# Designs tried in a protein design run: peptides against a protein of PDB entry 1BH9. Part 30

Target 1, 89 residues: chain A of PDB entry 1BH9
Amino acid sequence: FSEEQLNRYEMYRRSAFPKAAIKRLIQSITGTSVSQNVVIAMSGISKVFVGEVVEEALDVCEKWGEMPPLQPKHMREAVRRLKSKGQIP

## One batch from the design tools (peptide)

Design b1_p27_2_s2 (made by RFdiffusion4, then SolubleMPNN; from b1_p27_2, 14 letters changed)
Fold by OpenDDE base, seed 4:
Structure b1_p27_2_s2 (fold): chain B 89 residues (1-89), chain A 27 residues (1-27)
Amino acid sequence: as target 1 above (89 residues)
Amino acid sequence: DTRKKIMEAMFELSLREAEEFSRRLFS
């Protein structure tokens, strides 16, 4: 990462996750209201997951001898590897 | 299974967010 990219990364990690979207998504499945604490918990978990996927994708990109920006193939491979490692479902 | 559906839906949402984050990182 460049200094600018690192700053963007840290800014994102400190920013809010789309809690409203998460709430709507869960409620569309359950058909009932979801508590704020559940939304917060899911938001936090998802935020961590996003970071892990991006970091893994960057590693994939580098190991394949390619350069950013990340492509869909890097993201797909990252997910596959994380599943293989048991890091994600 | 509600739990399974929630997990899968959250997974898809998070992947979309990851892609958006990646685009912003390199913009």
Scores: peptide ipSAE 0.430, ipTM 0.847, DockQ to the pose 0.721
Fold by OpenDDE base, seed 3:
Structure b1_p27_2_s2 (fold): chain B 89 residues (1-89), chain A 27 residues (1-27)
Amino acid sequence: as target 1 above (89 residues)
Amino acid sequence: DTRKKIMEAMFELSLREAEEFSRRLFS
């Protein structure tokens, strides 16, 4: 990472996941209101997941001898590997 | 199965967010 990229990465890691989108998504499925605490919990879980996927994808990209930016193939392989490791469902 | 639907939807949302983050990260 460049210094700028590192800063953006850290800012994202410290920021909240889009709670509004999560709330809308869950409510569209349940048809009822969702508590703030549930949204917060799901937000946190999703945020961790995003970080793990991106980091794994970067590792995949490197192992394949390729350079960023990440491509869909890196993301797909990352998810596969994380599932294989039991790190994600 | 509400749980299954939520899990699938959240998974898709999270992957999309990851892709967006990656694009911003390397832009």
Scores: peptide ipSAE 0.423, ipTM 0.845, DockQ to the pose 0.709
Fold by OpenDDE base, seed 1:
Structure b1_p27_2_s2 (fold): chain B 89 residues (1-89), chain A 27 residues (1-27)
Amino acid sequence: as target 1 above (89 residues)
Amino acid sequence: DTRKKIMEAMFELSLREAEEFSRRLFS
């Protein structure tokens, strides 16, 4: 990462996940309103997951001897690896 | 079941967000 990229990375990590989208998504499945605490919990988990996926993808990119930006193949491989490690379901 | 559906949906949403995040990092 450049300094700018690192800054953007950290800013994103500290920013809120799209809670509104999460709420709508869950409510569309349950058919009922979802508590704010549930949305917050899901948001937090998802935020961590996003970070882990991106970090893993960066590792994949580096290990493959490739340069950024990340490509879909890096993201797919990252998810595969995280599943293999048991980090994600 | 509901839990499984939520988990799968959240997974998909999170993946899309990860892709967006990645694009933003290098934009």
Scores: peptide ipSAE 0.431, ipTM 0.848, DockQ to the pose 0.729
Fold by OpenDDE base, seed 2:
Parts: sequence; structure tokens; C-alpha cells
Structure b1_p27_2_s2 (fold): chain B 89 residues (1-89), chain A 27 residues (1-27)
Amino acid sequence: as target 1 above (89 residues)
Amino acid sequence: DTRKKIMEAMFELSLREAEEFSRRLFS
């Protein structure tokens, strides 16, 4: 990471996840209203997941001898690896 | 199953967010 990239990474990790989208998604499935606490909890879990996927994808990219930016193939491989490790569903 | 549907939907949403984050990270 460059200094700018590191700053962006940290800023994102500290920023709010798209709560509105999460709320709409859950409500579309349940058919009922969802509390803010549930949305916050799901938002937090998803944010952690995003971080783990990106970090794993960066590792994949490096191990394949490639340079950023990340490509879909890196993301797919990252998810596969995280699933095999039992770190994600 | 509602729980399963929520988990799958959240998974897909999170993956899209990860891709978007990656794009912003290296923009």
C-alpha cells in the first residue's frame, strides 16, 4: 500500500457500512420492519467480512506474482480460501 | 428458509461492497 491507499483503507474501515441497503434487503426478505440494532449488527459483521475478503485477495494477488488493483479472479479465489479455512460461511 | 435467504443475500451484498472498496482503494 502507498500512504494514500493505507489512508483510504483505514478511512473505509472506520466508516459506516451501507445500512440503508442492508435494512431494505432484510425487510424485503422478512416482509416486516427491522430494528436499528439488527441493522447495526449486520452492518458490523459485513464490514469485518469485507475487510477479510480484501486482505485475503491482496494476499492472493501477491502470491500469484501480480500487482494491484484487485481483479475479480483475486476476489473469487479469496472467498474460496476463506471458506476452506472456515473463516467465512 | 428466511435465515438462509438473509445470509445468502448479505453475502452477495458484502462481496459487491468488497469489490467496490477495492476499486476505491486503488483508484
Scores: peptide ipSAE 0.423, ipTM 0.843, DockQ to the pose 0.720

Design b1_p27_2_s3 (made by RFdiffusion4, then SolubleMPNN; from b1_p27_2, 12 letters changed)
Fold by OpenDDE base, seed 1:
Structure b1_p27_2_s3 (fold): chain B 89 residues (1-89), chain A 27 residues (1-27)
Amino acid sequence: as target 1 above (89 residues)
Amino acid sequence: STLEQILRALFELSLEYAEEFSAKLQS
């Protein structure tokens, strides 16, 4: 990321995430109520996932000799690489 | 495990917002 992109990244990372959706998702798996702290923690993890994918996608785009904006093919390749590295599930 | 299931599901959910996030970063 450039300095400007990094600044935007941090700004968006701190922004609200769909807590309600995350809560429902977790509860659908655990079968029981989830605390606010757990939702906050899981929201943080989700934001990290997004950031890692975008960062890797930008790297893919650059290495392929292409220019932004990022395309679905960059995202798909990024996910594949991150999974291969064991950085994402 | 349950945790692994949660993390995998969260990742899938996060991908829905990755496109929007990248668009905002590139705007």
Scores: peptide ipSAE 0.424, ipTM 0.824, DockQ to the pose 0.621
Fold by OpenDDE base, seed 3:
Structure b1_p27_2_s3 (fold): chain B 89 residues (1-89), chain A 27 residues (1-27)
Amino acid sequence: as target 1 above (89 residues)
Amino acid sequence: STLEQILRALFELSLEYAEEFSAKLQS
């Protein structure tokens, strides 16, 4: 990433994430209430997932000899590749 | 495992916001 992209990434990391949705999601799996700290940690992991997918998608776009902006096909291929590499669930 | 289930679910949820993040990075 360029310095500008890195700055945008940091801004995104500091921005609000669907904490309520994440809390409900975790609780639906564990069957018990979850603390705010756990939700914050899981939110961080989710943001990392997004970053990895976007980075891989940019690589896919470049390897295919195409120009931005990223399209759904780049995102789908990125997910496939990351799963193949065992980098995402 | 429970953790694996959570991580898979979080990943799926994160994809819903990838488009917005991608747009911000590319602007």
Scores: peptide ipSAE 0.428, ipTM 0.826, DockQ to the pose 0.621
Fold by OpenDDE base, seed 2:
Structure b1_p27_2_s3 (fold): chain B 89 residues (1-89), chain A 27 residues (1-27)
Amino acid sequence: as target 1 above (89 residues)
Amino acid sequence: STLEQILRALFELSLEYAEEFSAKLQS
């Protein structure tokens, strides 16, 4: 990330995430209610996933000799590479 | 495992927001 992108990333990290959706998702798997702290933790992990995908996508874009903006193909390739590296599920 | 299932699901959910985040970073 550039300095400007990093600054925007920090702003995003501090912003709200879809907590309601995360809570429902977890509860659908566990079958029980989930605490607010668990939702916060899982929200943090989700934000990390997003950041890693975007960062990898930027790398893919550069390695392919292409210029921004990122396209769906960059995101798809990023996910493939991260999974291959074991960096994401 | 349950944790693995949760993490996989969270990842899939996070992808829905990656495009929006990417757009903000690239602006």
Scores: peptide ipSAE 0.424, ipTM 0.822, DockQ to the pose 0.614
Fold by OpenDDE base, seed 5:
Structure b1_p27_2_s3 (fold): chain B 89 residues (1-89), chain A 27 residues (1-27)
Amino acid sequence: as target 1 above (89 residues)
Amino acid sequence: STLEQILRALFELSLEYAEEFSAKLQS
């Protein structure tokens, strides 16, 4: 990422995330209540996932000899590649 | 495992916001 992109990434990382949805999601799996700290941690992980997918998608776009903006096909391929690498679930 | 289930679900949820994040990085 460029310096500008990194700055935007940090801004996004510090911004609000669907904490309520994340809390509900975790609780639906664990069957128990989840602390705010856990939700915050999971929110951070979620943002990392997004960042990794977008970064990989940009790489896919470049390797395919195409130019931004990213398209759904780049995102789909990025997810496929990251899964094959064992970098994302 | 439970953790794996959580991470997988979080990843799927995260993808819903990837488009918005991508837009921020590409502008």
Scores: peptide ipSAE 0.412, ipTM 0.816, DockQ to the pose 0.618

Design b1_p27_2_s4 (made by RFdiffusion4, then SolubleMPNN; from b1_p27_2, 14 letters changed)
Fold by OpenDDE base, seed 2:
Formats: structure tokens, sequence, C-alpha cells
Structure b1_p27_2_s4 (fold): chain B 89 residues (1-89), chain A 27 residues (1-27)
């Protein structure tokens, strides 16, 4: 990361996640209304997932001797590796 | 389980967000 990229990354981590979408997602599965606290918790998990995927993808990109920006192939490989590590579902 | 389904769906949503974020990160 450049300093600017790192700054943007940190700002993103500090920003709110699309809670409305998460709420709808959960409710579509449970079939019932979900509390704000649950949405907040799930939002946190989502942010972790995003971070892990991006960071792993960057690692993949580097290990493959390639340069950013990240491509779909990096994301796919990142997901594969994270699943293998048991880091993501 | 319900929780497993939620986690998987949540991850899928996060993947989409990760793609968007990645593009923004390197723009």
Amino acid sequence: as target 1 above (89 residues)
Amino acid sequence: SVMEKIMKALFELSLEEAERFSKKLFS
C-alpha cells in the first residue's frame, strides 16, 4: 500500500457498513425481525471478511509477482486460501 | 444451521463489498 491507499483502507475500516442490506439479508434467512444489536454484530463480521479478503488478495498478487490493482483472479485465490485456513465460511 | 447460512450469505455480501472497495482503494 501507498500511504494514501493505507489511509483510505483505514478510513474504510472505520466507516459504517451497509447495515440495511445486512438486516435484510438476515431477516430473509430467519424470517423474523432482527435486533439492531445483531445487525451491528454482523456488520462487524462483514467488515472483518472484507479486510481479510482484500489483504489476502494483496498477498496473492504479490506472491504471484504481479502488481495492483487487484483482479478477480486474486480475489478468487484469496477466498480459496482463506477457506482452506478456516478463516472464512 | 441458521447461523451457518447467515455466515455464508454474509460472506457473499462481503465479497461483493470487497470488490467495490478494492477498486476504490486503487483508483
Scores: peptide ipSAE 0.594, ipTM 0.913, DockQ to the pose 0.665
Fold by OpenDDE base, seed 3:
Structure b1_p27_2_s4 (fold): chain B 89 residues (1-89), chain A 27 residues (1-27)
Amino acid sequence: as target 1 above (89 residues)
Amino acid sequence: SVMEKIMKALFELSLEEAERFSKKLFS
């Protein structure tokens, strides 16, 4: 990452998360209300997933001899690889 | 299990965020 990209990455990690969406997602599965702490914890996991996918996609892009920005094909391949490694659900 | 369902759904949501983030990262 360039200094600017690293800064953007850090800003993203510290940015607000889609609390409402995550809460609705969990509640749709559990059938009951979910605490703020659980939503925050799940948000943290979500951000980990985002990081893993993006990092793997960057690796794919590089291995394919291509240059950023990342394309859908890089993301799809990244997900496939991460699943095969047992890194993501 | 319930947790597995949550994790899978959470991952799907994360993929959407990853797409948006990647665009911002390289803009």
Scores: peptide ipSAE 0.592, ipTM 0.913, DockQ to the pose 0.665
Fold by OpenDDE base, seed 5:
Structure b1_p27_2_s4 (fold): chain B 89 residues (1-89), chain A 27 residues (1-27)
Amino acid sequence: as target 1 above (89 residues)
Amino acid sequence: SVMEKIMKALFELSLEEAERFSKKLFS
């Protein structure tokens, strides 16, 4: 990453995740309302997932001898690898 | 389990966000 990219990455990690979407998602599964703290916790997990996927995709891109930006094929391979390693559901 | 369903759905949502984020990283 360039310094600018690192800054963007850090800004993202500190930014708010789509809380409303997460709340709706959870409630659609549980059938009941969820607390703000639960949404916050799930938001944190989501950010971890995003980070893991992007970092793995970058690794895939590099190992394939390719250059950014990331393409769908990098994301798909990243997900496959992370699932294989049991890092993501 | 319910938790597994939540984690799976949450991951799917995260994948969409990851794609958007990756574009921002290299813009």
Scores: peptide ipSAE 0.590, ipTM 0.912, DockQ to the pose 0.683
Fold by OpenDDE base, seed 4:
Structure b1_p27_2_s4 (fold): chain B 89 residues (1-89), chain A 27 residues (1-27)
Amino acid sequence: as target 1 above (89 residues)
Amino acid sequence: SVMEKIMKALFELSLEEAERFSKKLFS
């Protein structure tokens, strides 16, 4: 990351996540309502997932000798690697 | 399990967000 990219990354981490979408997602699976605290917790996990995928994808891009921006192939490979490491579901 | 289903679905949602976020990072 450049300094500017790092700043944007940190700003994003501190911003809100789409809680409504997460709530709907959980409720569609459980069939019942979920508490605000659960939604908040899941939102935090989502942000962790986003960060891990992006960072891994950047690593993939670099290891392949390519330059940003990230492409779908980098994201797919990142997911594969993270799953292999057991870091994501 | 229910939790596993939630985590998997949550991850898929996060992937979509990751793609959007990456575009913003490099804009």
Scores: peptide ipSAE 0.588, ipTM 0.911, DockQ to the pose 0.671

## One batch from the design tools (peptide)

Design b1_p28_1 (made by RFdiffusion4)
Fold by OpenDDE base, seed 4:
Parts: structure tokens; sequence; C-alpha cells
Structure b1_p28_1 (fold): chain B 89 residues (1-89), chain A 28 residues (1-28)
């Protein structure tokens, strides 16, 4: 692995949602307390989803003939496309 | 679904922080 590859991997690995904030957000929506396992599961699913959105956004950016960094318009389009594809968890 | 709603809310809440990191991680 190159140093860059390792750096990218580490960035991915370390990317995480704050557990307490996720817990509060989930509880705000569900109206009930949630277990640690639910928080972990939702954090994982959400992390994967962010990755999917970014990958889709990079594709959008390229298809629009544009270059990174990603802009909000790319992200919005990415989410829209994922929804259209039925790829939202 | 509830999962979809939660995921989207979590994404919206934290995208500003997470997206740049993920972009770096996933960009070739």
Amino acid sequence: as target 1 above (89 residues)
Amino acid sequence: SLTEELVLKIYEEFKDEMVPKMEYALTP
C-alpha cells in the first residue's frame, strides 16, 4: 500500500458519528430510548450510506464534466439518484 | 421506513463533517 492509500483508509476508518449525538437523534425520532446496539447499527448503516452518497456524488460530478471537490449540488443529486434507484437503506 | 428516515436524518445532521472526510477516503 502507498502512503496515500493508507491515509485514505485511515480517514475512512476513523470517520464516525458521535455515539451520543446519534443516540439522541434516534431517540428524538423514535420517541423512546434506544440500546447501544441500535446506535451502533444505525451508525454503521449511516456511515455506509454516506460513502454511497459520496461515491454517487463523485460519479455525478464526473458525468457533469466537473472536478472535485464535491459541491452541495453533487450531494443533492446523489441522494436523489440513490432514492430513485431504491438504494436508500 | 424508519431506517430510511433515520439514515437520512443522520446524514443531514452530520454531512458537513463526514462528507469531506469520506470524499478524501473514497477519491482515487
Scores: peptide ipSAE 0.723, ipTM 0.946, DockQ to the pose 0.847
Fold by OpenDDE base, seed 3:
Structure b1_p28_1 (fold): chain B 89 residues (1-89), chain A 28 residues (1-28)
Amino acid sequence: as target 1 above (89 residues)
Amino acid sequence: SLTEELVLKIYEEFKDEMVPKMEYALTP
């Protein structure tokens, strides 16, 4: 692997949401305390989702004949498409 | 669903930081 390939892999591997912030966010919505296991599960699900959104957005960007970096319009369209496909967790 | 609401909320709250990292990670 090239150094760049390794760097990209490490970026993906290390990408994570702050646990405390996720916990607070979930609790603000549910109105009750949540376990560490719930935080871990939601963090994992959300990470996968972000990856799917970015992958879809990259496709949108390409299909629109545009160049990186991704813009908000690409991300909005990506989420819309995932919803339409029933691919939101 | 609750999961959908949570995932979308988490995405909206952290996308500014996470999306650039993920874009770099997923770009060949």
Scores: peptide ipSAE 0.723, ipTM 0.946, DockQ to the pose 0.857
Fold by OpenDDE base, seed 1:
Structure b1_p28_1 (fold): chain B 89 residues (1-89), chain A 28 residues (1-28)
Amino acid sequence: as target 1 above (89 residues)
Amino acid sequence: SLTEELVLKIYEEFKDEMVPKMEYALTP
């Protein structure tokens, strides 16, 4: 693997949500305390989802003939497309 | 679904921090 590939992978690996903040957010929505396992599961699902949104957004950006970096309009379109495809977790 | 709602809210809450990192990670 090239240094660039390793760097990209490392960036992906290190990308994470603050655990405590995720827990609080979930609890604010559910109205009850949640286990560490739920936090871990939701963190994982959410991380994968962000990746999927970004991948879709990169595709949108390219199809629109635009250049990086991704803009909010690309992200919004990506989410809309994922919803249309039934690919929201 | 509840999962969908949670995922979307988590995304909205943290996208500003996570998206640039993911963009770098996933850009070929």
Scores: peptide ipSAE 0.725, ipTM 0.947, DockQ to the pose 0.838
Fold by OpenDDE base, seed 2:
Structure b1_p28_1 (fold): chain B 89 residues (1-89), chain A 28 residues (1-28)
Amino acid sequence: as target 1 above (89 residues)
Amino acid sequence: SLTEELVLKIYEEFKDEMVPKMEYALTP
């Protein structure tokens, strides 16, 4: 593996949501306290989702003939496309 | 669904931090 591959892997691996903030956010929406396991599960699902959005956005960027970095317009279009495909968790 | 609502909300709250990292991770 190249140094770049390892670095990209580490960036992916280390990417995480702040646990306490996720817990508060979930509780604000559900109206009840949530377990640590729920926070972990939702964090994992959300992380995968962000990856899917970014992957879709990279495709959008390329199809629009534009260059990185990704812009908000790419992300909005990506989410829209994922919704239309029924690929939102 | 509730899960969808939660995931989208989490995404919107933290995308500014997470997206650049994920873009780097997923771009060859």
Scores: peptide ipSAE 0.721, ipTM 0.946, DockQ to the pose 0.855

Design b1_p28_1_s1 (made by RFdiffusion4, then SolubleMPNN; from b1_p28_1 with T3R E4D K9L V19I K21I A25S)
Fold by OpenDDE base, seed 4:
Structure b1_p28_1_s1 (fold): chain B 89 residues (1-89), chain A 28 residues (1-28)
Amino acid sequence: as target 1 above (89 residues)
Amino acid sequence: SLRDELVLLIYEEFKDEMIPIMEYSLTP
């Protein structure tokens, strides 16, 4: 790790998604109640997934000569790039 | 696609918690 990579990792490690919000999000999709263990699992998975997509989207934004905040076009391009790299399905 | 919509939904829901990551990602 470079110092910058380590700093980003530390900030990432310290970040956490609110459990209640994740529970509501899952239930809005499934239409059913979910267990605490499902929320915990999805919290971790979502953190990894969003972290990867956002980092890629920021790279896209920068390479396009644009500035934050991220827009849907940056997120879509990030997903496309990560998919092409085999990082996400 | 459904996947793309979910990505955007998750981002909008949790973008405030991602601010530190975003700030450090933009630092040279």
Scores: peptide ipSAE 0.046, ipTM 0.543, DockQ to the pose 0.346
Fold by OpenDDE base, seed 5:
Structure b1_p28_1_s1 (fold): chain B 89 residues (1-89), chain A 28 residues (1-28)
Amino acid sequence: as target 1 above (89 residues)
Amino acid sequence: SLRDELVLLIYEEFKDEMIPIMEYSLTP
């Protein structure tokens, strides 16, 4: 890792979705109660997914010849591209 | 899949929590 890559990784590692909110969201969709472990698992999966989107958005930003911070347009394009690749439903 | 749908929904709801990792240089 470069210093900046390490810093980015650390920030990524520290970031997290609120567990209670995730639990409520999942339960509202499924109509069933979910365990803490399920919430943790889904939180982790979601975090990885967001990481992939951000990675794609960084590529978009670079390809467009623009500089950070990432903007909504980068994220939207990233999602579009990932959908096109079949990585997002 | 249900997992994928949930992940997408969670992302859309909580993407602001990931803003810090969006603000680093494009240069490694």
Scores: peptide ipSAE 0.045, ipTM 0.556, DockQ to the pose 0.576
Fold by OpenDDE base, seed 2:
Structure b1_p28_1_s1 (fold): chain B 89 residues (1-89), chain A 28 residues (1-28)
Amino acid sequence: as target 1 above (89 residues)
Amino acid sequence: SLRDELVLLIYEEFKDEMIPIMEYSLTP
């Protein structure tokens, strides 16, 4: 890693969704209370998934000749492309 | 789709937390 690459990696590693918000979101969907371990697991899975979608969305944004920040249209197109590639169901 | 809507909801709710991920993904 270059110094800049290392810094970006650390920023990515440190990024996280607030646990309380994730817990509320899950509970709003499931209709039931969830344990701390479920929140931790879902937080990790969500981070990885969103990271992959964001990466694809950035590629879409660039290919469309646009500049960040990402917009909903980039996210929707990213999901469609990842689905077509078989990377997400 | 419902899945797409959920992804967008997560993105909108946690945009600030996506900044480090976006910066990491922008350049190698």
Scores: peptide ipSAE 0.041, ipTM 0.536, DockQ to the pose 0.345; fails the geometry check
Fold by OpenDDE base, seed 3:
Structure b1_p28_1_s1 (fold): chain B 89 residues (1-89), chain A 28 residues (1-28)
Amino acid sequence: as target 1 above (89 residues)
Amino acid sequence: SLRDELVLLIYEEFKDEMIPIMEYSLTP
């Protein structure tokens, strides 16, 4: 890792999705209330998944000579690249 | 795809909490 990559990883490690927001999002999809354990599990899964995509998207953004914030085009390209690498099914 | 849309939805929902990551990733 470069120092820049380490900094991104450290910030990612310290970041977290708000539980209340995750709960609301899940409930909006399911139409029912969800347990605290479901929120915790989904928070972790979402962080891992989105973290990988965001890291790739930041690399895409940089390689395209652009600056944050990330845009949908960066996220879409990141997903395509991760799929081609077999890191996303 | 639906998965791609979910990724974008999650990012849009939580992008404010991701600002520190972006600030340290590409410094001016």
Scores: peptide ipSAE 0.028, ipTM 0.535, DockQ to the pose 0.296

Design b1_p28_1_s2 (made by RFdiffusion4, then SolubleMPNN; from b1_p28_1 with T3L E4D E13A V19I K21V Y24K)
Fold by OpenDDE base, seed 2:
Structure b1_p28_1_s2 (fold): chain B 89 residues (1-89), chain A 28 residues (1-28)
Amino acid sequence: as target 1 above (89 residues)
Amino acid sequence: SLLDELVLKIYEAFKDEMIPVMEKALTP
């Protein structure tokens, strides 16, 4: 990895989804309020999960001969491929 | 599917924030 890439990855490592947004997302799914600890746990899980999808989506984008930024079609295809590989349910 | 819709919701919510950060970090 280049120094530049390491720096960008460090930014990613330090970043997190906004707590309020994660809370709202979970609540929209469960229909009930959730605790701070649940939000923290889901924030971490979401970061890892979305990271895996984005990584696959970048590969899709490249294979299709396209360039970032990623679009919904890349995200959809990424999920399909990850499911096919058995990497996500 | 449920997961597909969830991913799209996440994308729309963070396409200008976390997603670009991840793109830059994970691009080879």
Scores: peptide ipSAE 0.396, ipTM 0.880, DockQ to the pose 0.408
Fold by OpenDDE base, seed 3:
Structure b1_p28_1_s2 (fold): chain B 89 residues (1-89), chain A 28 residues (1-28)
Amino acid sequence: as target 1 above (89 residues)
Amino acid sequence: SLLDELVLKIYEAFKDEMIPVMEKALTP
């Protein structure tokens, strides 16, 4: 891997979803308040999950002969494909 | 489904920050 690739990945590694946003998102789904520890855990899980979707979406984008940035349609198709592969519920 | 909606919500909420970072990091 090139230094540039490593640098880009490092940026990804250091990034994170805002805790407040994650908390609100979880609460909107569960219908109940969640602890800070749950938010922290879910932040990490979400980062991995979204990363997987984005990776698939990039593949979709390429296969469709399109260029980034990713669009909602790529994300939708990525989810469908990941479900088909059994990689996500 | 819930997951579909969740992904879209995440995309919309972070399309200007987190998502672009991930795109760049995961682009071959």
Scores: peptide ipSAE 0.395, ipTM 0.882, DockQ to the pose 0.408
Fold by OpenDDE base, seed 5:
Parts: sequence; structure tokens; C-alpha cells
Structure b1_p28_1_s2 (fold): chain B 89 residues (1-89), chain A 28 residues (1-28)
Amino acid sequence: as target 1 above (89 residues)
Amino acid sequence: SLLDELVLKIYEAFKDEMIPVMEKALTP
């Protein structure tokens, strides 16, 4: 990897979904409040999960002969493929 | 499915923030 690539990855490594947004997201799913520790844990899990989806979506985008930015259709196809591979439920 | 909808929610919420960061980091 180039230094530039490493720098971009470092930005990703240090980034995180906003705590408030994760909390809202979880609440929208569970219908109830969640603890701070749950939000922290889910932030990390979400980062990894979404990262895997984005990586797959980039592959989809390339295979379809398209260019970034990623679109909903790439994300949908990525999830479909990851499910097919058994990498996500 | 639930997961499909969740991914789309995440995409819509962060398409201008976290998603672009991930795209750049994971692009070869």
C-alpha cells in the first residue's frame, strides 16, 4: 500500500459512527433505550459490518463496470452476495 | 429483509460521512 492509502485507512481506523446516531438506530430497531456501553459496542460492530459491506459493494461496483460513489443498488447487491457466501446472516 | 433495510438506513444516514471515508480507505 502507498502512504496515501495507509493515511486513508488510518482515517477509517480512527473514525466511528456518531454515538447519538448509533443510539437512535438501535432504538429504532429495539423500540427501547440502550445503555452507553451497548452503544459503544454496537459502534464497533457496525463499523466492522458496514466496512465489510462497503468492501463488497466496491467489488460489485467494479464488476458492474461502474465508478464510485457507491449507490444503494451496490449496497443491496453486496448484502445479497455476503449472505450467499454465508458471511452475514 | 431486516438486514437489507438496516444497511440502507445506515447508507442513507452516513452516505456523506462515514461511507465515503470507508470507500476511500478500501478502494485499491
Scores: peptide ipSAE 0.401, ipTM 0.883, DockQ to the pose 0.412
Fold by OpenDDE base, seed 4:
Structure b1_p28_1_s2 (fold): chain B 89 residues (1-89), chain A 28 residues (1-28)
Amino acid sequence: as target 1 above (89 residues)
Amino acid sequence: SLLDELVLKIYEAFKDEMIPVMEKALTP
């Protein structure tokens, strides 16, 4: 990695999804309250998962001859491709 | 599917903050 790439990645590494937002997101899906430990775990999992989707979406964007920022269509296609590759359920 | 909807929910929730940071970090 270049120094610039490392710096950008460090920003990503230090960033995190706000716990409150993750909690609300999970609860909106499950319809029930979630524990603090679940929120912590899901925050980490989400960071990794979304990272993989974003990485794939960037590839999709490039292959479609488009430029960032990513759009919902890139995210949808990324998920579809990751599923086909067996990288996500 | 549930996963598709989840990804879109995440995108909408963080498209102005976390997602852009990840885009920059993961862009070659």
Scores: peptide ipSAE 0.364, ipTM 0.871, DockQ to the pose 0.472

